# Peptides against a protein of PDB entry 5Z08: the designs that were tried, part 197

Target 1, 168 residues: chain A of PDB entry 5Z08
Amino acid sequence: RQKDEWAKKTSSLMKQLDWFIGEHLGAMLAAEELGGPVVGELMEIDPDDLSAGFNAHGKLKKATSQPDLDRRQRRIDDIWGPQDEQGQAHKRKRGADEALAASAEMRDLIEQLMNKLVEAGGDNSATYVEIPRESAAARFLVRSKVAMFHPNDARRLRLVDFGRDLDD
Target 2, 222 residues: chain B of PDB entry 5Z08
Amino acid sequence: GLPRLIDAIEEASKIPAKRRQTPIKPTIEKLTTHLYTHGASPDSLLRLADLLTLRNHLDQASLAAITRNLYPSSTVSDEVVLRFIGALGHGQLKPTLALQALFLRWLVMVYHLLENPGVLGQVYGVLFDLLDTAAIRPQLCHLLALVTRRKHVRPFRIQAILTLSRQTGGDPNLTGLLRVFKNYYPEIIVGDATKGRASAFKHPDPQWRQHLDEIQQRRSEA

## One batch from the design tools (peptide; made by RFdiffusion4, then SolubleMPNN)

Design b2_p20_8_s1 (from b2_p20_8, 14 letters changed)
Fold by OpenDDE base, seed 4:
Structure b2_p20_8_s1 (fold): chain B 168 residues (1-168), chain C 222 residues (1-222), chain A 20 residues (1-20)
Amino acid sequence: as target 1 above (168 residues)
Amino acid sequence: as target 2 above (222 residues)
Amino acid sequence: EAKKLKTLEEIYQRLRYSAE
């Protein structure tokens, strides 16, 4: 009886999580992948200043490479600029495709992270998932304090230990 | 009960050790045993925070022992948090830097029990400005790693960490904090300061965590 | 199973809080 109730609650929560990822979070992550606002708090920093980066002396690098800034600004302009009806349809389709991709990636990452945690049996070294790229989904999991990167390898991600021994 | 033990310690804290009629150590041991067994209620936490943060005649060993056993039985209020934050830094009226490091460690370990985690975000600047204080930097960076949100990641703070990282020879805690900043703004090219060893900000005391969880579970069943 | 549920709850809450 109790096991069945836990299974039902787990299934219900999984459905809610899948809905949240697919219907809400995926679109925001897609916007981030396309060069839009980063999911969470509003960007109060000029993207141009951030893209220039900081040197080892803590000084802003002069934006010498116009191309990457221009490409990001173009992406922002492409995302937020006025588009004709046909351009809007293509943009909406692309946005929908990116939202689906971001949702799928987020769902897959969560599943892999949970599976590795169970397989590791408490060994933190065995809990890492290899990620193919640093995606908006992966970064969001880290920002939300759900996951953390390996200290020496940004391609390795693990679930944050939420302090409940999975033995009780 | 716990309130009576706190009353006795509060009264003793007003009197220099040489002028006390009775040794306080047995009462401190009773308090720490009680805290270990049952934890502290929100009201008791506030009173204990005042004892720990305000200048009084309690010895450093007693203050450290109380801090190490400061298990919340419930939540941690904004007022309790602000007492500990207000006790940080340099000054004749401030607790020792060793005790401040214990307070920061405590805040890290109870972060999930804060009534309002946002309170630490509101005092982010105060915490950040203390990064130059080497004695508290490890725990301070860990706390900042928990507290940092996008709104806190500013160019001047990135520059400040980079500068301090160079001055310290690449403190792994500062490198860890820069990595947290990069998580919010991946486009930030942080130079050689991030090539070094970064702190993973692991839980500072797994046994303390386990014992806290046991105390918290007993409350949920009551 | 209870552990899986608790982990999922924590994931869900953290994701939701950070997306709002």
Scores: peptide ipSAE 0.541, ipTM 0.560, DockQ to the pose 0.368; fails the geometry check
Fold by OpenDDE base, seed 2:
Structure b2_p20_8_s1 (fold): chain B 168 residues (1-168), chain C 222 residues (1-222), chain A 20 residues (1-20)
Amino acid sequence: as target 1 above (168 residues)
Amino acid sequence: as target 2 above (222 residues)
Amino acid sequence: EAKKLKTLEEIYQRLRYSAE
């Protein structure tokens, strides 16, 4: 009886989490991957200003044309540039596809993180998931204090152990 | 009990060591033993926070010993947190920088027991403005790494930490904090600011953590 | 199972809080 109740609650919560990821978070993560604002409070930080870095006097350096900046700026310009009607439909479709991809990535990453935590049996070294890239999903999990990167390897991510906080 | 020990120490703290009728050291040892065994209730934590943060006639070794044994048996209130934050910085009435570093270390170690973790976010500016104080910087960066949210990662603070990192020759703790900022703004280039290794902000004292967990578990069984 | 539920609850709450 009690186990069945826990299983039902877990299933219900998983459905709520899947809904939240798919319907709310995925679009925001997709916007971040497309070079839009990072999920949460929009800070008026020009990404170009941050990428340019600061000189020794703390003044913004002129953005050196790094090829990756050009790709992000093109993506921003592609997102915010004048959209012809056909361009809007393609961008909406691309945005929807990216939202689905971001949702799937977030869901998969959470599942892997939870599975590794269970499999590790208390060995913290075995709790790390290897991530192919530092995605918006991975960064968001870290910002949310759900996950943490390995201190020496940004390709390794683990779930924060909540167990100590939950027994209180 | 713990309240009576605190009463005796509070009274002794008002009197210079040379004018005390009895040595306070045995009472401090009883207090630290009690704290190690049972922890401190929220009420006792507040009283001890006042003893630690307000100027009194207690010696630095006694204050450090109390701080090292300041195990919460329950949660940590906003008021207790604010007492320790209010004790930070420069000034004749402030605790020594060595004691402030112990307070910051304590806040790091009890962060998960805060009744309202948001209280540290409200005083984020006060904490951030102390980063130039080298003596407390390691523990301060660790605390900020726990507290930092997107709302705190403002352009002026990014600039300030980059500038301070250059001025310090790439302090690993500042580099570690910049890495935390990068989680909110991926565009932040940490490597250009510092050729140094970033701090991992590991738990300062695993034994202290284990003992805290044992004290907290006894509360859940009662 | 109880640990899994509690972990999921904490994940869900932290994600929601950070997305608001």
Scores: peptide ipSAE 0.530, ipTM 0.555, DockQ to the pose 0.345
Fold by OpenDDE base, seed 3:
Structure b2_p20_8_s1 (fold): chain B 168 residues (1-168), chain C 222 residues (1-222), chain A 20 residues (1-20)
Amino acid sequence: as target 1 above (168 residues)
Amino acid sequence: as target 2 above (222 residues)
Amino acid sequence: EAKKLKTLEEIYQRLRYSAE
């Protein structure tokens, strides 16, 4: 009986999480991957300042000099620029595809992180998931204090052990 | 009980060691033993925070011993946190930098027991402005790594920490904090040469953490 | 099972809080 209640609650919460990822978080993560704002409190940073990035001196780079900035600005212009009706349909489709991809990546990453935590049986060394890239999803999990990177390897991510906080 | 021990230490703290009729060490040992066994209630924590942070006639060894045994039996109030934050920095009335480092380490170790973790976010600027103080920088960076949210990662602070990192020859704790900032702003260049030198911000005392958990578990059973 | 539920609750709350 209690196990069945826990299973039902878990299933319900998983559905809520899937909905939250698919309907809200995925689009925001896709925007981040496309060079948009980082998910969460939009700091009143001038979009121009965000697009410029920070150089090794912590100064905003002027948008003009780096090919990656041109790609990001082109992506921003490709997202927000006046495009013909055909271009808007292609952009909406691309945006939807990126949102779906980001949602799937986030879901898969959470699932892998949880599975590794269960499999590790308390061995923290075995709890790491290997990630192919530092994605918006991975960074968001770390910002949210849900996950942490391996101290020496940014390709390894683990779930934060809530076990101590969860018994309260 | 713990309140009576605190009363005796408070009275002794008003008197220079040379003028005390009785040695305070036995009372400090009783206090630290009690704290180790039972922890401190919120009310006792506040009184102990005042003893630790306010200028008095207690010796540094006694203050350090109390701080090392300052196990909360419950939550940590905003008022207790603010006592420790208010004790940071330079000044004749401030605790020693060695004791301040112990306070910051304590805040890291009890961060999950704060009644309002947001209180540290409100004083983020005060903490950040102390990063130039080398003696407390390791624990300060660790605390900031826990506290940092997007609202704190301002352009001027990114520049400040990058500048300070260069001036310090790439302090691993500053590099660790820059990695936290990079989670909010991926465009922050943390130099490749510094990647291998970033602090992991591991728990500073696993044994202390385990003992804290044992004290906290007794509360949930009561 | 209980641990899984609590973990999911914490994940959901932290993600939601950080996305707001």
Scores: peptide ipSAE 0.501, ipTM 0.710, DockQ to the pose 0.362
Fold by OpenDDE base, seed 1:
Structure b2_p20_8_s1 (fold): chain B 168 residues (1-168), chain C 222 residues (1-222), chain A 20 residues (1-20)
Amino acid sequence: as target 1 above (168 residues)
Amino acid sequence: as target 2 above (222 residues)
Amino acid sequence: EAKKLKTLEEIYQRLRYSAE
């Protein structure tokens, strides 16, 4: 009885999570992958300042490569600019495809992280998932304090141990 | 009970050690034993925070012992948090930097028990401006790593950490904090700034954690 | 199973909070 209730609740929550990832988070993550705003509180940071990045000296890199700024600005303008109906349809389709891909990546990553946590049996060294790239999904999981990178290897990600709050 | 022990220590804290009729150490030991066994209620935490943060005649060893045993039995209020934050930095009326490091360590260890974690985000600037203080930097970076949200990752702060990292020869705690910032802004180049290892910001005391969890569980059963 | 559910709840809440 209690196990069945837990299974039902888990299934319900998984559906809610899948919906949240697919309907809300995926599009935002896709925007991030395409060079749009990072998911969460929109910082009024000049996109030009972000594109320039920060060097080891703490100086904004001058965006000297006009081509990459033009490509990002074109990407932003391509994302947000008034485009002809056909261009908008292609962009909407590409955006939808990227949102689906981001949603799938996020879902898979969460599943792998949870599976590794269960398999590790409390061994923190065994809880790491290898990620092929530092994706928007991976970064978001870390920003949200759901996951953390291995201290020595940015290709290894693990679930944050919530166990302190879970035994309540 | 705990309130009576706090009363006795509050009274003793008003008197210089040389003028006390009785040694305070036995009362401090009773307090720390009680805290270790039962934890501190929100009301007791506030009173203890005042004892720890306000200038008084308690010795540093006693203050450190209280801080090391400052197990919350419940939640930690914004008021308690703000007492500890207000005690940070330089000044004749402020606690020693060693004690401030213990306060920051405590805040890290009880972060999950804060009634409002957002309170630390509101004082983010105050915390960030103390990064130049080497004695508290390790714990401060750890706390900032917990507290940091995108709204805090501003260009001037990125630059400040990069500059400070260079000046310190690549402090691993600053590198660790930059890695947290990089999660919000992937464009941040961490590797070129620091030949050093980034801090992983591991829990500073696993035994203290376990004991806190035991104290917290007893309250849910009562 | 209970731990899995609680973990999922925590994941969901943190993701939601961070996306808002």
Scores: peptide ipSAE 0.525, ipTM 0.558, DockQ to the pose 0.348

Design b2_p20_8_s2 (from b2_p20_8, 12 letters changed)
Fold by OpenDDE base, seed 1:
Structure b2_p20_8_s2 (fold): chain B 168 residues (1-168), chain C 222 residues (1-222), chain A 20 residues (1-20)
Amino acid sequence: as target 1 above (168 residues)
Amino acid sequence: as target 2 above (222 residues)
Amino acid sequence: EKEKLKTLEEIYKRLRYAAE
């Protein structure tokens, strides 16, 4: 009976987490991957506002495409620049695709981190997940104090031991 | 005069030190003394920039001594600036990172004498992409702090500095540059995560500044 | 199972807090 209640609560919480990742966090992580604001390090800036840049008074300017911008800036301007109607649809689609990808990556990382923690049976050395790249998702997990990098290898990520942090 | 000294050094720079019939050090000392006393004209600056930035047989101590005495008597042209910028980064044909740091320091100290300060803004991306090079980062951040305008403060650059700041354990120079960015984007959170004090980007050499001012004043009287 | 739930609760809490 108690195990079934815990399983139900776990399932319910997982659904809430999946919703939060998919509907809220994924878009913010996608913006970060695309060179937007860092989630949790910047105040809520609308990605559209970031693309527009700021005026001399610190107010958002409408993004003027400057032709001599570096390839990275062009990419940002292509993503967030003044959208002609046709450009808006392509940008929205690309943004949605990146948000889905970021959501999937975050979900997968959390699942791997949880699985490794269970498999390690208390051995901290065995709790590390290998990450293929330093993603916005991975960085956010670290900033959120959910995960930690291996001290000698930034490709290895582990879940923070919440049991120790709660007792401290 | 200065042109003849530069001629002699240019010719000597083509020959390996072991094959030179005469030591170059006395000529370098005469050059640096002349530069300290009178400064360098725009034409002389260009020639000296080529000597400093192009691969030649001059020793590092001589190149550093010339750079430390490279007082402009007038303005600094875009061409001179671009010679120094082109010499930055990694490569077998590029000057040493120690010499590159001196060039960046020089650009900071003569920034107010540039004929067109906008030239540095045009090469902003080149400068920014070198921030990962630890040996030149302090001077590079200082130069970027002077050069940065609103058009340069872009999301990808904010993210890049934040990422690099984390990777470096909160380099004070990067934190200082982020504070400059925050002037344009107040929403950037700087320093809450990094217990580190930001660099204030103070003038690198007050004595050099004072001597430069004296050289510049003599021009206004002539 | 109980430990898994507690871990997920803490993950969810920290992610929400950091995203706010």
Scores: peptide ipSAE 0.465, ipTM 0.410, DockQ to the pose 0.257
Fold by OpenDDE base, seed 2:
Structure b2_p20_8_s2 (fold): chain B 168 residues (1-168), chain C 222 residues (1-222), chain A 20 residues (1-20)
Amino acid sequence: as target 1 above (168 residues)
Amino acid sequence: as target 2 above (222 residues)
Amino acid sequence: EKEKLKTLEEIYKRLRYAAE
């Protein structure tokens, strides 16, 4: 009985999390991947502003140009550049696709992080997930203090031990 | 339907209980039963928010019963949120502090259904300035723990909560909120006297949450 | 299961907290 109640609560919370990721966070993460404002920084991103394109004054400091970021950034300029009416529909679709992709990435990453934590059985060395890239999702998890990078390897991400943080 | 029940209650709310031709209690019971079964639409939520927040002749038990059954069937608009926020604090025209605590609890429980969660961030100052009000502090701290962002964690607010924490003998809810602040400013010393159980800000009513989820699921299937 | 729930609660809280 109690186990079933916990399972139901877990399922309910997962649905809420999935909703939050899909309906809100995914679009913001997509915007960040597209060179928009960093999620959780001071920018009140109106969802409507995401549709309007980021004006050039979002001086994203050129963090170190990993070459794969440049290809997405060019697509951003193509997506957010002054495009004709047909371009706006394609922009909206691309924006929606990127939001879906970001949502899926975030959801998958959370699931992997949780699974690794369970599998590790208390071995902190075994709790790391290998990430293929430093995504907006991965950075956001770190910024949110949900996850942390391995101190020597930015491709390894682990869930923060919330049990210890409550006792400190 | 729900709109007709609200109409009847709105009309009754204009009249002192002693002057009503018919008891309002049966209508309140019908309303709360309907809300429990079906939830409230955005339009109905707004009307109910006005009934709950504006001074009228409804009794406190009826207002509390409506608030306890105020299940959104959909989203919660900024306007609805602002009605409840506007009802907070001290004043003869404001709802009782007990009812305000129920409103804050409600906002916590429906936070995930807000159309724009950022609206609470915009009124953060109003919420924060009410922390000295002991009667609403537990729910207020919980709401602030959800709403607080880096932009809100200012030196003056850090000092204010530290001061208030000392003055209250380390209220666990203030300690809980201070832990949220510490997420932005790790150097914040949550003093030894606050070794008390920081409120974990658990969901106030798990049964209410479950029932809300059931109401929300029915909408997604329709 | 209980620990999973607590972990998810904290994840959700922190994500919501950081997104806004």
Scores: peptide ipSAE 0.477, ipTM 0.508, DockQ to the pose 0.396; fails the geometry check
Fold by OpenDDE base, seed 4:
Structure b2_p20_8_s2 (fold): chain B 168 residues (1-168), chain C 222 residues (1-222), chain A 20 residues (1-20)
Amino acid sequence: as target 1 above (168 residues)
Amino acid sequence: as target 2 above (222 residues)
Amino acid sequence: EKEKLKTLEEIYKRLRYAAE
C-alpha cells in the first residue's frame, strides 16, 4: 500500500517534470545552444526562495509560475519570433525541433543519472554517467546543483547526493 | 551572379577610392542585395571573408554593409571562421575595432551553422586574451559564452575575468561570462566582484536571425 | 521508491529554481 502510494506520487512527479522539461526548459536550453541567454543566469536566486517554490507535498505553488512562463515565452518569442509569419513558422519549427532535442537530452540525462545512482548502491565511483558532450542540458543540471562533473573528467556526470547534502 | 559581383569588388578593393574610375557603391549595393536575397555559398563566404579581413581600399561603410548582409546559404567553414578570428585585435593591418565587433557579432549569429564549432574552442585562448579590448568585449563575451566548455574554465581565466571585472567597474558582459563559467564551477562567486547586471547574451539581431533562417530553409527545400 | 521520489522532488525543485 505505501509502496504503491510512493509509486503513484513518483509517477505524478515524473509527469510534472516531463512537462516542465518539455514545455519550459527545453526551449530555454535550445535558446542557450543557439546563442540565446543562459538559462537561469539572470536570476539572483535567493536560496531561501527555493523553499517557497514547492509546498510541503512537493507540489508547485500555483501563483508565481504563470508570469515567469509568460516572460520566458516572451523571451523565446523575442529570441525566436521572427517578424514575418512564414519565417516565424520555420524558426518556430527549428526552435521546436531544438527544444525537443534539448528536452529529450535533459530527460535522458536525468534518467541515466537516477539509474546510475540506484545501480551504484552507494558507491560514488559507480554513479557517473558518461556524457557525449557538454550540452546546455548537462551544464544546466550542474548549475542547478542537480548534477556534478567528475573532478578529473568533464565527460562524467553524476547526480548530487541530495540525501547527504540535506542531512549535512 | 554573386561570384561576378565579388570579382568586381575584389578588383576595386585594390584601388584607392580616389583613383577608381567608377564608384563601387552600386556594386556593393548589388552584392548586399544579392546576399540578403540568396545568402553566400561557402566559396563566396571565403572570398568575402578575405575582403572583410584583409587590408584593402574598401571603405568602412561598405565593409560594414557586407558584414551585416553576410548570410550563409549553407555552412560556415573553419577557414572562414579563422579568417575572422585572425582579423581580431590591435594592429595596423587589422580591421577597425568597430568592424571586428561586427565580425564577432556575425560569428555569434552564425554559430549554429559552423561546420565545426570546435574550431572556436581551439582558438579560445586567442579570444579570451582580447577581453581587455573594450570595443569588442560585448560581442567577444557573447561568443565566449557560446564557446566555453569545462576545459576552458581554468583558475587563471577565472581570476583574469574577476580582475578585469574589477578594473572595468563590473562590465556586465564580463559578469555574464563569469556566470557561464559558474555553470561549470558553481563555487565561483560572481556577486562580490561585479556590482553590475550581468548580460544575458541575447541574440544580437532577431531580424537577422529570421532572415538567415529563411535563407537556410530555401536550401533545405532544394 | 521513497528515495526515488525524494530525489525527483529535489531535482524538480532545483531545476525550477535555476530556471526561474
Scores: peptide ipSAE 0.469, ipTM 0.418, DockQ to the pose 0.269; fails the geometry check
Fold by OpenDDE base, seed 3:
Structure b2_p20_8_s2 (fold): chain B 168 residues (1-168), chain C 222 residues (1-222), chain A 20 residues (1-20)
Amino acid sequence: as target 1 above (168 residues)
Amino acid sequence: as target 2 above (222 residues)
Amino acid sequence: EKEKLKTLEEIYKRLRYAAE
């Protein structure tokens, strides 16, 4: 009975987290990747500017590991793209695709970080997830104090041990 | 073809303008017209990079005209990039700062066509150390904004930008670069020195971009 | 499962706080 209640609560929270990532955070992370404001900084983000770019209907395509080049290229293209209606539509589509990609990446990173923590069985060296790129998602996890980079390798990310920080 | 035009300009570049038997301007105009229409192959880009970066007897107007029409028809090699990077800074043998600014602008505009964008990351220190050069700073900050990765964001460089920002009265390009750094290290206090409007690092020439895209599209159809 | 829930709660809390 209690196990089932915990499982239900976990499932409910996961749905809330997935919603938060998909509907709110993904767009902001995409904006950051595109050279917009950094998430969690008091930037005067006009809410209206955020709402105009992120149409909710993008199909969850698997985050293809596009190299950092492709995101910066998209940023360049989005910053520098034609401001015509077609260019805005392409920017919106790219923004939506980036929001989906950022959401998927954030979700996948959280899952990998949690799985590695469980698999490591207390071995801190085994808790690191290898990240293919330094993404807005990865950076945000670090800024939010959810994750930390390996001191010597910024391609390795681990979950912060929340249990230890509460006892100090 | 383009190689023959380059040959003629290379030979003319060895001779002072007053000693040339024929005016070079018509050949430069043919070259720039060809570049505008067809772009430059990787091999031609290398030859043109040498003409632009090495000390020769070509006039500044001709060099600027070539640079403004330097559309790659394909990719940009590391060697081409390194020619332009090597031409940056102060020195009697280096191009003018005005021409260097055009080179940096060009590198920004063709960044997506680099065979290996990592090459710019390898020379990051060289680029960063030139930030005190006011004449090239706008384009340099823009290029650095494209190149910067976590490995480049070091405490000494953060402090260097902050110091230079104070010294320049808050150059918006430096503030823009510092915002890029802040993406990697959010704890960077963009203090009072950055009260200025940050540069958004927009594409320097939308028309040039559009024309480049047209040249590149022709390659994908061939 | 309880530990997983606590971890998720903390993740969600920190992400939300950092995004506000």
Scores: peptide ipSAE 0.466, ipTM 0.413, DockQ to the pose 0.255

